# Peptides against a protein of PDB entry 6RO1: the designs that were tried, part 26

Target 1, 216 residues: chain A of PDB entry 6RO1
Amino acid sequence: LGKEIEEYIHKPKYCLPFLQPGRLVKVKNEGDDFGWGVVVNFSKKSNVKPNSGELDPLYVVEVLLRCSKESLKNSATEAAKPAKPDEKGEMQVVPVLVHLLSAISSVRLYIPKDLRPVDNRQSVLKSIQEVQKRFPDGIPLLDPIDDMGIQDQGLKKVIQKVEAFEHRMYSHPLHNDPNLETVYTLCEKKAQIAIDIKSAKRELKKARTVLQMDEL

## One batch from the design tools (peptide; made by RFdiffusion4, then SolubleMPNN)

Design b1_p11_3_s2 (from b1_p11_3, 8 letters changed)
Fold by OpenDDE base, seed 3:
Structure b1_p11_3_s2 (fold): chain B 216 residues (1-216), chain A 11 residues (1-11)
Amino acid sequence: as target 1 above (216 residues)
Amino acid sequence: SAAKYELAKTP
């Protein structure tokens, strides 16, 4: 269910208007969960490959993320890695493909104008931690319908299923509805098919992006 | 203390 919502919210058509400097976003790259970061800016990269008439614009958002210190040593050649749970890490501005945004918050931070100094970047981490303390149940998300204005009927059906599921979870302990497993397995199969389509599109895009990262 | 953040629900 959450993954199905993610497939809508990370679409450039819906999320780009909300990617203002200071916006809190979650970044996840496969097994690498960076958690909450802060948008610094975004850019449209139009890689016009001369021979492929598909001008699919790549959208890159620069996100201030908590990275491992190990990843900083190789930051020129290697992809950033998230800080380990036991590690303090360091805040770095990481170029992130927009489809790697797993959540978008209603929270927008005031950020320093100059993020080159380490102290300024680390001050943003303190601000994220202060926000997390104010929201013990989690940092508030943008509503995909009410805030983001997503009119897609597929999303509305997903949300209705989530709400119905949440209402059932609160109204009845999980034990008695055999249809929940079928809806979960269908949602998991559809989420797995969506993950496999996303993985195949991401592998096609990674094959394109790895081919383009060697050209960048 | 000035709010270090806002709730921005609009573009």
Scores: peptide ipSAE 0.464, ipTM 0.903, DockQ to the pose 0.484
Fold by OpenDDE base, seed 4:
Structure b1_p11_3_s2 (fold): chain B 216 residues (1-216), chain A 11 residues (1-11)
Amino acid sequence: as target 1 above (216 residues)
Amino acid sequence: SAAKYELAKTP
């Protein structure tokens, strides 16, 4: 259900109008969860589909993300990695493919005009942490229907299922819904299959500076 | 300085 909503919200036709500087977005690249970052800008790049020769536009969002210090040493040649839970990390502007946005917040931060100084980038992390403290139940999301204007009937059906599930979950203890276990088990199985397929593919891929999901 | 943010639900 959450992943099915993500498949709508990360489509350029829906999300691009909301990718203004300072917008809070959640970035996930496969097994790498960066958590909440801040949009700096976006760009449209020409891409040629390898099989059809057709032009497929790539949308790259520059997002200020909390990265591991290890990934910064080779940031010119290697993909950024998220900071470890026990690590302080460092805020870096990372080019991200738009389909790696797992959530878009209604929150927009006021950001420094110059993000070249480390102190200015680290000040944005403090701002994200302050917003997280203000929203203990989680950073507020854009509504995909009411805020983002997504009219897709498939999404409306997903939302109705989520609402019906949440209503049942709040009316009945979480531990008794067999549909939760099936959704969790399916999510875990898909996550494990994705890890296993990725372990096999990791040996062949050249280091990329643009954060992208490897198509299965 | 308190983090200044806004709720922006529009493009």
Scores: peptide ipSAE 0.460, ipTM 0.909, DockQ to the pose 0.553
Fold by OpenDDE base, seed 5:
Structure b1_p11_3_s2 (fold): chain B 216 residues (1-216), chain A 11 residues (1-11)
Amino acid sequence: as target 1 above (216 residues)
Amino acid sequence: SAAKYELAKTP
């Protein structure tokens, strides 16, 4: 279910209005979970679909992410990698295709205007950590219906199933709910669309070291 | 202390 909501949230038509500088976003690239980062800016790129020759606009968001120091040494040739749990890492502005956004927060940070100095970038990491301390149950998400205004009936049905499932979890053991399979199947479809959008992002990053573009 | 963040639920 969480994955089905992401399929809607990361669509440019819904998320672009909320990708203001300082917006907290969660970035995931396959097995690479960057966790929470901060939007710096976004840009529309002209792209040609390789199979159809059609012009398909790609949206690249520059996100300040905690990267491993190892990945920074090869940043000209290799995709940025997330910092390991045991390392400090370094905050880097990483170009990310919009469909790699797994979550969008209601939190918007005040960020330094100049992110060229390392200290300014690392100050943003401290601010993220301060926000995480203020929200022990997790950083608050934008509501896809009430905040983002997504009117898609498919999403409404997913949310209603989540709410009904959560309500039933409190009343009965999960194993007795005959609708569990339907909930899981919906979660898998969302995972697939996230993969398909991720593949389209892999093609654009090859051209500009954008996160997920290098894997074609 | 200047607020380091806000809750921005609008575009």
Scores: peptide ipSAE 0.449, ipTM 0.903, DockQ to the pose 0.473
Fold by OpenDDE base, seed 2:
Structure b1_p11_3_s2 (fold): chain B 216 residues (1-216), chain A 11 residues (1-11)
Amino acid sequence: as target 1 above (216 residues)
Amino acid sequence: SAAKYELAKTP
């Protein structure tokens, strides 16, 4: 269910208006969860679909992420890795494909104008940690319908199912909800979207070590 | 320094 909502919110047509500098976003690359980072900027890259010759623009968001110090040594050739749980990590500006945004917060930070100094980047980590302390139940998300204006009927049906499931979990913890099968069928559609993402990634590989490009 | 943030629900 959460993953199905992600498939809508990371679409450029919905999320780009909200990718202002200072916006909190969650970045996940396969098994690598970077957690909450901060948008620095985004850029549109021209891409040409190899089979159709159609222009398919790729969107790269520069996100200030908590990275492992080990991964930074090889940053010229290897994708950034998330900081280990027990590691302090280092805040780095990482180019991320927009589809790797797993969540978008309603929170927008005031960030330093110059992120070149390490101290300025680390100050943003302190700011994220302070926000997390203020929201013990989690950093608030943008509402995909009310805030992001997503009118897709598929999303509305997903949300209705989430709400109905949550209501049932809280009211009747022991009911084998027969609608679990309908949740599984939605998970299968996710596998198809992953294939389309793979084709778009191959072309962007030439210009920058973009997160998730090396896995193709 | 207190983290300055806003709740920006609009584009």
Scores: peptide ipSAE 0.464, ipTM 0.908, DockQ to the pose 0.587

Design b1_p11_3_s3 (from b1_p11_3, 7 letters changed)
Fold by OpenDDE base, seed 3:
Structure b1_p11_3_s3 (fold): chain B 216 residues (1-216), chain A 11 residues (1-11)
Amino acid sequence: as target 1 above (216 residues)
Amino acid sequence: SPVKYELAVTP
């Protein structure tokens, strides 16, 4: 179900309006999870492959990601790799295909104007880490319906299933299904996404309330 | 210094 939601949110028609500089996004590339990064810039790249008649515009977003230092040495020829768990890593601006965005946060950071200096890039990592500390239940996500305005009935059905499943998980732990581990991992991801949506809505409501209270 | 961020839920 989390993957099903991702299939909607990473579509350019839905996510592009939200890819402003400073937006927190999660990036996954195949088996590589970069975690949370920050949008720096958005560019439209038309990859005109000569032989594929479908000029589907590929959208690329430049995202500041925590990369392995090993991957930086070969940065001219090799794709950036995520920092290892035990590695501090280095923040690098990485061109990311928009469909590789696994999540989009409601949070937008204030970022340095010049990200060429290493210190400025590393300051953004510190900012991400501080935001993560402020959101112990996870960085708040954009609501795909309420915030992103996705009207797709397939997504609504997915969300309804997530909500129904959360309600069922909280009401009756499915003790007996042997496919529980795969379902549980999917359901934990679903429950976590729905918790993240609910917590994000709650934190957004609180933050809007706090911002509104600070504006009042 | 406190991280400055906004909750931007609009395009």
Scores: peptide ipSAE 0.444, ipTM 0.922, DockQ to the pose 0.474
Fold by OpenDDE base, seed 2:
Structure b1_p11_3_s3 (fold): chain B 216 residues (1-216), chain A 11 residues (1-11)
Amino acid sequence: as target 1 above (216 residues)
Amino acid sequence: SPVKYELAVTP
């Protein structure tokens, strides 16, 4: 279900208006999970489909991502690789196809105007880490319906299924069904996303309250 | 320095 939601949110028609500089986004490329990065800029590139000659616009977002130092040595020829969890890594501006965005946060950071200096890029990593500390249940996501305005009935059905599943998990502890393990592995991934959406909504409500209180 | 951020839920 999370993957199904991702298939909606990464569509240019929905996400492009929210790709402002400083926006927190998650980037995944196949097996490479870069985690949370920060939008720097985006561009529209003309692409011609090789088989149909149809114009298919490519949307590229420049994202400041934590990369492995090893992958950066060959940056001219090799794709950037994510830093290992235990490594500090180096923040680099990486061009990313918009469909590789796995999540979009409601959080928008203030970023340095000049990201050429390493120290300025690394300061953004410290900012991301501090935001993560402030949101122990996870960085808040944009609501795909309420914030992003996605009206697709397919998405609404996915969300309803997630909500129904969460409700069933909480109301009927499937304590006794032996087939739970196989259902749990698929359902845990789906349930985790549902929990993440619900927790993100709660944290967004709390954070809005805190930000409103700090501005008062 | 405190991290400055906002919750930007609008385009």
Scores: peptide ipSAE 0.455, ipTM 0.925, DockQ to the pose 0.466
Fold by OpenDDE base, seed 4:
Parts: C-alpha cells; structure tokens; sequence
Structure b1_p11_3_s3 (fold): chain B 216 residues (1-216), chain A 11 residues (1-11)
C-alpha cells in the first residue's frame, strides 16, 4: 500500500511544486536506499523519445544525500551509493530522477546558501539527524490529497484501504496485554499528533495563503 | 544550535 501511494506522489505533475530548496525527501534507487536527503534544486531537461519523436521531459532534482566515500572516488563513472549504516559517509549533491523520490516530507530545512564547502554539507546532515530525533515516529509526510492536491480516485481508494486496515488493527487488539495497551496508546497518540499536525498545517496554509494574498 | 525548519505544506 505504501508503494502504491509512492506511484502517485513521485509523478512530476504532483510533486514538482513541492521540490523547493530545503524540502526533505527520501531517495530510493532499486536496492539502494539513501534515506532522507534535502532538495537543493530541480531542472527540466527536454528529451525527445527516440522512437516517437515526442517530447518527453525529464525532471532531475538535485538532492543532498549521504553517500559512501567509496562511491565518491568512482563518481566520474559510477552512480553514487548510500553510506553504510556504520559509515560516516559524506553529504553530496546528487542528481536524481524525480520518479526515484519515495517520500516527500512536510519539513523544509533552512540550508546554507553555499553547499560547496564540506562543512556546510555536513551541517545539513546534522540538521536532518536533529529533525529525526524530534520525530521519533518518523519524519512527517506531505498529505497526498490535502497538501499535494492529488484528486486521483485510485489514490483515494488506496488511502481508504490503509485507514481501514489501521482501524482494524486498533479495534482488534490481538491480546489484552497491558503492554499492548501502551503500544496502542502510543499509536493513538501518534495518530492524534499526526491529525494535530495536519490541522496545524491547514491553519498554517490558510495563514500563509492570507500572507501571500497580502503580498500580492 | 536549534535546527531551523518549517512545515511547508504549500507549493
């Protein structure tokens, strides 16, 4: 179900407006999971489909990602690889095809203006790690319907299935284990926090829309 | 230093 949602959010028509500098995104390329990175910029490349002559625009997002040092040595010829769990790695700006974005966060970081210095890039990693500490249940995602405005009925059905599954998990506690009640309370708190964040974001969106209207 | 971030839910 998570992958089915991903198939919608990574489409350029939905995600491009949210790929502002500082936006947290997850990058996954086949077996390589880079985890959370930060958007630096994006570009549209005009491509012509070789067989049809039709314009097929490619969208490339530059993402600051934690890469293995080994992959950087071969960076002239090889794709960047994610840092190993026990490796410090190095933050590098990596060009990523937009369809490789597995998640888009509601979090937007303030990033250094100049990312050429290693220290500036590494400071962003520290910022990501601090954000992760603040969100122990995971970095908050953009809502594909309410935030991203995706109206696709297929996505709505997927979301309904997820909600129904979650509801069933909460309604049928497998065991009256007091430890499960604690887990459920934590999950309910998490769900409530997610709702509260969503509500707060809606209010912020309204406030920002009003501010943007006042600046127009 | 506190990390500066915002919850940006608009384009």
Amino acid sequence: as target 1 above (216 residues)
Amino acid sequence: SPVKYELAVTP
Scores: peptide ipSAE 0.459, ipTM 0.925, DockQ to the pose 0.420
Fold by OpenDDE base, seed 5:
Structure b1_p11_3_s3 (fold): chain B 216 residues (1-216), chain A 11 residues (1-11)
Amino acid sequence: as target 1 above (216 residues)
Amino acid sequence: SPVKYELAVTP
C-alpha cells in the first residue's frame, strides 16, 4: 500500500509544486536507502528517449543527503552511497531523479543560503535529527489527497483501505489500555504497521489483484 | 540553536 502511494507521489505532475527549498524528502535508489534529506532545488532537463527519439523532460532534484565518506572519495566516477547506520557520514548535495523520492514530508526546514561550507551542510543534518526527535511516530507526510490534490481514483481506493485498516487497529480493545507504555508501544506498532501497510500496498500493486489485500 | 521549521502543506 505504501509503495502504491509512492507511485503517485513521485510523479512530477504531483510533487514538483511541493519541492521547495527546505522540504524534507526521503530518497531511495534501488537497495540504497538514504533516509530523510532536504530539497535544495530542482531543475528540468531536456531528455531524448533512447528508443523513440521523443523529447521527455527529466526532472532532477538536488537533495542534501547523508552520504558515506568512503563513497565521496570516489565521487568523480561513482554514485554517492548512503552513510552506514553507525557512520556519521557527510551531508552532500546529490542530484536525484524525482521518481526516486519515496516520501515527501509536510515539514519544510529553514536552510542556510550557502551550502558550500561543510558546517552549513552538517547543520542541516542536526536539524533533521531534531525534527525526528519531535516526531517520535515518524516525520509527518504530505497528505496525497488533501495536501497534494491527487484526484486519482486508484489512489483514493488505496487510502480508503489504509484508513479502514487503521480504524480497525485503533478500534481493537488493546488500544483502550490507559497505560502510557502501551500507548508508546502502540505508536511504534502504528508506525511499523504504516510501514507494513506501505509495503503490503507495494506488493499488492505488484500482484495486480485487489483480492490479495484482504488477505494481508 | 532551535531548529526552525514549518508545516508547509501548500504548493
Scores: peptide ipSAE 0.460, ipTM 0.921, DockQ to the pose 0.534

Design b1_p11_3_s4 (from b1_p11_3, 8 letters changed)
Fold by OpenDDE base, seed 4:
Structure b1_p11_3_s4 (fold): chain B 216 residues (1-216), chain A 11 residues (1-11)
Amino acid sequence: as target 1 above (216 residues)
Amino acid sequence: APAKYTLHKKP
């Protein structure tokens, strides 16, 4: 269910108005969870699909993320990797495709105007950690309906299912109901299937793009 | 408003 909400929130048509400098966002790229970072800027890149001439604009958000020091050494050839749990890491401005935003916070930070100095970037990590201390139950999210104004009926149905599930979970705290694990597992499986279908559609689109490039 | 909370650095 949470992953189904994510699939709405990360859509450019919904999230772009909220990607202001200083906005807290979570970034996840496949197996790499960067956790909470800070939006620096975003840009629209014109992308022309090679086969249809259709403008498929790519949205790239520059996010200040906690990266491993190893990622900095290989930054010319390798994608940035998240800092290990026991690592201090280094805050780096990473260009991220908007669909890799897993969450958007209601919180905005003041960021230094110049992020070239390491100390300025690391000061933002201290600010994120201060926000995390102020919100022990987790950094608050933008409400997709009330804050983001998403009118999609599919999202409303997902939210209603989440709320009904949470209500059932809280109303029966003592039932190790094997059905609750089954419902979680089914919700996770359904969310995974939805991701896998989206991944498979992306792979199919890439494969079609490659096959059509070989015909030119 | 798009931000419900803004962390100000105290001067």
Scores: peptide ipSAE 0.024, ipTM 0.617, DockQ to the pose 0.109
Fold by OpenDDE base, seed 2:
Structure b1_p11_3_s4 (fold): chain B 216 residues (1-216), chain A 11 residues (1-11)
Amino acid sequence: as target 1 above (216 residues)
Amino acid sequence: APAKYTLHKKP
């Protein structure tokens, strides 16, 4: 279910409008989890499929990511690797294929204009850590329907299944209650109210975070 | 202090 949502979000037709400089994104490449990084820019590269001659445009997003210092020494020949849990690492601008974006945040940071100095790049890591402290339940995501405007019926069905699964998880302790339907309608109302309160708390936390940002 | 980040919903 979560992975099925990711398959929609990382599609260029949906995510490109949200890849502005300073946007928080998660990057994952197979086994390499970079966690949260910050969009610097994106570019469209013309690619020709070698077997069909068809134009398959590659979308590359430059993302400021926490990388291992070892991988940076060989950056001309080796792919950047995520910093180990025990190392400090270094924030580096990494070109990432857009399909490697596992999540997109509603949060957009102010970033230094010049990211060539290491101190400017490391300042962005401090800003990410400040955001993480403000969101103990995790950095807020863009809603694929409400924020991203994805109208795909497949995604709507996936979301409905996620919601129905979340409802079933919250109702599971009550599977032995003979008032299951009234508890389901109350748990649907309470879970819709909890989704609406979680959405409204996300929106209010979004609005308060915007307001608190204007007060900083 | 200058806002370090904004919650940019697409207008």
Scores: peptide ipSAE 0.031, ipTM 0.648, DockQ to the pose 0.397; fails the geometry check
Fold by OpenDDE base, seed 1:
Structure b1_p11_3_s4 (fold): chain B 216 residues (1-216), chain A 11 residues (1-11)
Amino acid sequence: as target 1 above (216 residues)
Amino acid sequence: APAKYTLHKKP
């Protein structure tokens, strides 16, 4: 469900109006999760589909991201990498294809006018960390319907499924049951016992089949 | 203008 929503919000037709300087965005490239960064600007690049000759414009957003110091040494030839969890990292302006935006926040920050000085870039990291501290349950997202104005019926159906799931979860009698952990542990034990019985029955059946072959 | 910790919709 969350990934299905992502497939809508990262489309240029929906997200471009919200990619103003200072917008908080989350960037993910395959296995590389950069976490939350800040939009600096975006640009449209002309591209042509190789097989059809059709115009397929690429949208590149420059995002201030926390990068590993190692990736910065080879920045002329290698893609930037996210900072390791134990690493401080360095904030760098990274060109990102718009479809790599995994989330867009309702929050917009003031950013320094000049991001060339490292101290100005690192000041933005402090601002992101302060936002994260103020939102312990996560940085607030743009609503794809109410904020982004997405009218797609597929998205509306996904949202309805999320809401129905959440409602069912929170309305469940066991949701606030102090015995919930005990109930889950008992269910897991029961499931494990059922697996073990099924395994033992399969082994007994194999052993009996071998004995019958020795009697023939 | 951007505002810290506020909802910014497109005008």
Scores: peptide ipSAE 0.027, ipTM 0.634, DockQ to the pose 0.371
Fold by OpenDDE base, seed 5:
Structure b1_p11_3_s4 (fold): chain B 216 residues (1-216), chain A 11 residues (1-11)
Amino acid sequence: as target 1 above (216 residues)
Amino acid sequence: APAKYTLHKKP
């Protein structure tokens, strides 16, 4: 269920109005979970779909993320990697495709105007950690309906299922309803299938692009 | 000005 909500909120048509400087966002790239970062800026890039010649706008958000210091040494040649759990890491501005945003917070931070100094970037990490301390149950999310104004009936049905599940979880004094694990497992499987379909569609699009380059 | 912690709860 959470990943089904994610597939709506990371769509540019819904999330772009909320990607103001200082907005807290979660970034996940495949197996790499960066956790919570802060939006610095976003840009619309004109991209031409290689197979159709159609303009497919790419939205790139610059996010201040906690990166591994090891990955930063190779940052000229390799993608940034998230800091290890026990690593302090270093805050870096990373260009992220908007569809890699796994969550958007209702929280917006003040950010320094100049993020070139390491101390200014690390001050933002301290601010994120202070927010996390204030919200022990987790950083609050934007409501996709009430805050983001998403009117999609598919999303409303997903939310109603989450609410009905939460209500059942709170109404059953024994958290041992065997249906709970089944619903979590089904929600995870459905969410994984949705990611795999999206990945496979992207790989098919890339593979068709490579095949067209070998025929020219 | 972006306040330090604006929980923009819309009023």
Scores: peptide ipSAE 0.027, ipTM 0.630, DockQ to the pose 0.326

Design b1_p11_4_s1 (from b1_p11_4, 4 letters changed)
Fold by OpenDDE base, seed 1:
Structure b1_p11_4_s1 (fold): chain B 216 residues (1-216), chain A 11 residues (1-11)
Amino acid sequence: as target 1 above (216 residues)
Amino acid sequence: MLPFKYEIYQK
């Protein structure tokens, strides 16, 4: 179900209007999960389909991602790799094909104008971590229907199935399976996240909140 | 302390 929603949101016709500088996005490439990064810019590249000669534009988004320092020492030809769980890593601007965006947040950060200094790039990691602290149940997603305006009936059916599944889980407390407490906690977290997104959307409408980051 | 600023998309 989550993957089926992803197949809609990563389409350029839906996501491009939301790829402004500072937008939080998740990047996944096969076995490489970069987690949350920040959009810097995007570009349209002219591409020609090899079999039809038809113009098939490629969309490349430059995303500031937490990369392994080992992968950056390897020549300019090697793809950046995500930082290991135990590694601090380094924030780098990585060109990413738009279809590799696994999630798009409703959150947009204010980013430094110059990302050439390493300290400016690392400051964005601190900002991502601060957002994660403010959203302990997960960084809020754009709603594909309400926020992104996707009208596709296939997506609406997927969402209805998710909602019906969630409603069945809430209406039938499955007694005594410890794995179900985890699912209930995830569903209560998701419902609480949806409420907290709705409330945070209401509160942030009122103020460009300049928050002091306590941990420098 | 760097000012942390963010916005949330609203319709």
Scores: peptide ipSAE 0.351, ipTM 0.863, DockQ to the pose 0.608; fails the geometry check
Fold by OpenDDE base, seed 3:
Structure b1_p11_4_s1 (fold): chain B 216 residues (1-216), chain A 11 residues (1-11)
Amino acid sequence: as target 1 above (216 residues)
Amino acid sequence: MLPFKYEIYQK
């Protein structure tokens, strides 16, 4: 279900309007999960498929990602690798194919205009970490229907299946499942998360607050 | 110190 939604949101026709500088996005390339990064810019590349005469435009988004320092030594020839959980890593601008975006946040950060200095790039990591602290249940996603305006009937059916599955998980009196408390606690957490995301969205609507990083 | 400012998309 989550993967099926991803197959819609990563399509250029849906996601391009939301790929503004400062937009939080998740990047995943096969086995490499970069986690949350920040859009810097995007470009359209014309790819001429030699066999079809169809110009399928490839879209590349430049994303500021936390990369392993080991991968930087060979950065001229090798693809950037994500930082290990236990390493600090280094923030690098990485060209990413748009279809490798696994998630798009409703959050857009203010980013430095000049990302050439390492300190400016690392400041963005601090900003991502601060957003993550404010959203303990996860950074809020764009709604594919309400926010992104995707009208595809296939996506609507996927979402209806998710909602029906959630409703069945909540409406089945799991009265006899000994794991019920765990499922209900997860469901209440998820419902509370949804409420907290909705409340945080409302507070953030109100809080056009320039939080000075000095108050941290 | 860069101001920490973020926006949430709202329709």
Scores: peptide ipSAE 0.370, ipTM 0.871, DockQ to the pose 0.641; fails the geometry check
Fold by OpenDDE base, seed 5:
Structure b1_p11_4_s1 (fold): chain B 216 residues (1-216), chain A 11 residues (1-11)
Amino acid sequence: as target 1 above (216 residues)
Amino acid sequence: MLPFKYEIYQK
């Protein structure tokens, strides 16, 4: 179900309007989970399909990602690798194909104009970590229907299945499966986040105040 | 230090 939603949101026709500089996005490439990064810019590259001669435009988004320092030494020859959980890593601007975006946040950061200095890039990591602290249940996602305006009936059916599953889960608390508590805690967290986002969106709509955080 | 600012998308 989550993966099926991902197959819609990463499509250029839906996500491109939301890929502004500072947008939080999740990047995953096969087994490599980079976690949350920040959009710097995107570009449309003309690509010709080798078999049909048809113009298939490739969309590349430059994302500031936490990379392993080991991968940076090999950056001339190898793709960047995500930093290990225990590693500090280094924030690097990585060109990412748009279909590798696994999630798009409703959050958009103010980023430094010049990301050439390491300190400016690392400041963005601190900003991501501060957003994560403010959203302990997870960084808020764009709603694929309400925010992104996806009208695809397949997506609506997926969401209805998720909602019906969540409703059945809440209406029949399976008291006896310890693995369900973990799933419930994650689902309650996700639902509470969605409510808190709707509430925070309403409060922020009332207060046109950019939250300035002085505590870093 | 650049003040950390963020916005949440609102329709």
Scores: peptide ipSAE 0.361, ipTM 0.870, DockQ to the pose 0.652
Fold by OpenDDE base, seed 4:
Structure b1_p11_4_s1 (fold): chain B 216 residues (1-216), chain A 11 residues (1-11)
Amino acid sequence: as target 1 above (216 residues)
Amino acid sequence: MLPFKYEIYQK
């Protein structure tokens, strides 16, 4: 379910309108979780399908990501690696294929116009960390239906299954159903995305209230 | 230092 929702969200037809400079996004490449980064720009690259000769455009998003210092040394030849938990790391602009976006936030940061200075890039990390502090239940996500306008019935069914699971889990806190464990690993990813959507909606409501208070 | 400012998508 979580992965199933991700498969909709990362599609260019849905996500491109939201990939403005300053948009918070999660980037995951295989085993490498970069966590939250910030969109700088995106580009369409011409590509040709190897089997059909048809044009298959690739979409590349430039994302400010917290990278390991080792990645900086090999940046010309090697893929960027996420900073280790105990490492400070450095914020770098990394070209990312759009399908590697695991989440898209409703939050958009104001970013420096010039990201060449290290201090400007590191200031964006401080801004991400400040957003994370303001949203202890997680950074708010775009709603795939309400915000992103995804009309796909497959996605609606996924969300309904997740909501029904959450409702059952909250309504029956005491049912140790042993089938919960195998359902739980698939449904933890599922529930995590529903929790992320629902927490995103709650935190969006809180953040709207906070923004209204900061404008006063 | 740029003031910490963010916006939240509103429909």
Scores: peptide ipSAE 0.358, ipTM 0.870, DockQ to the pose 0.637

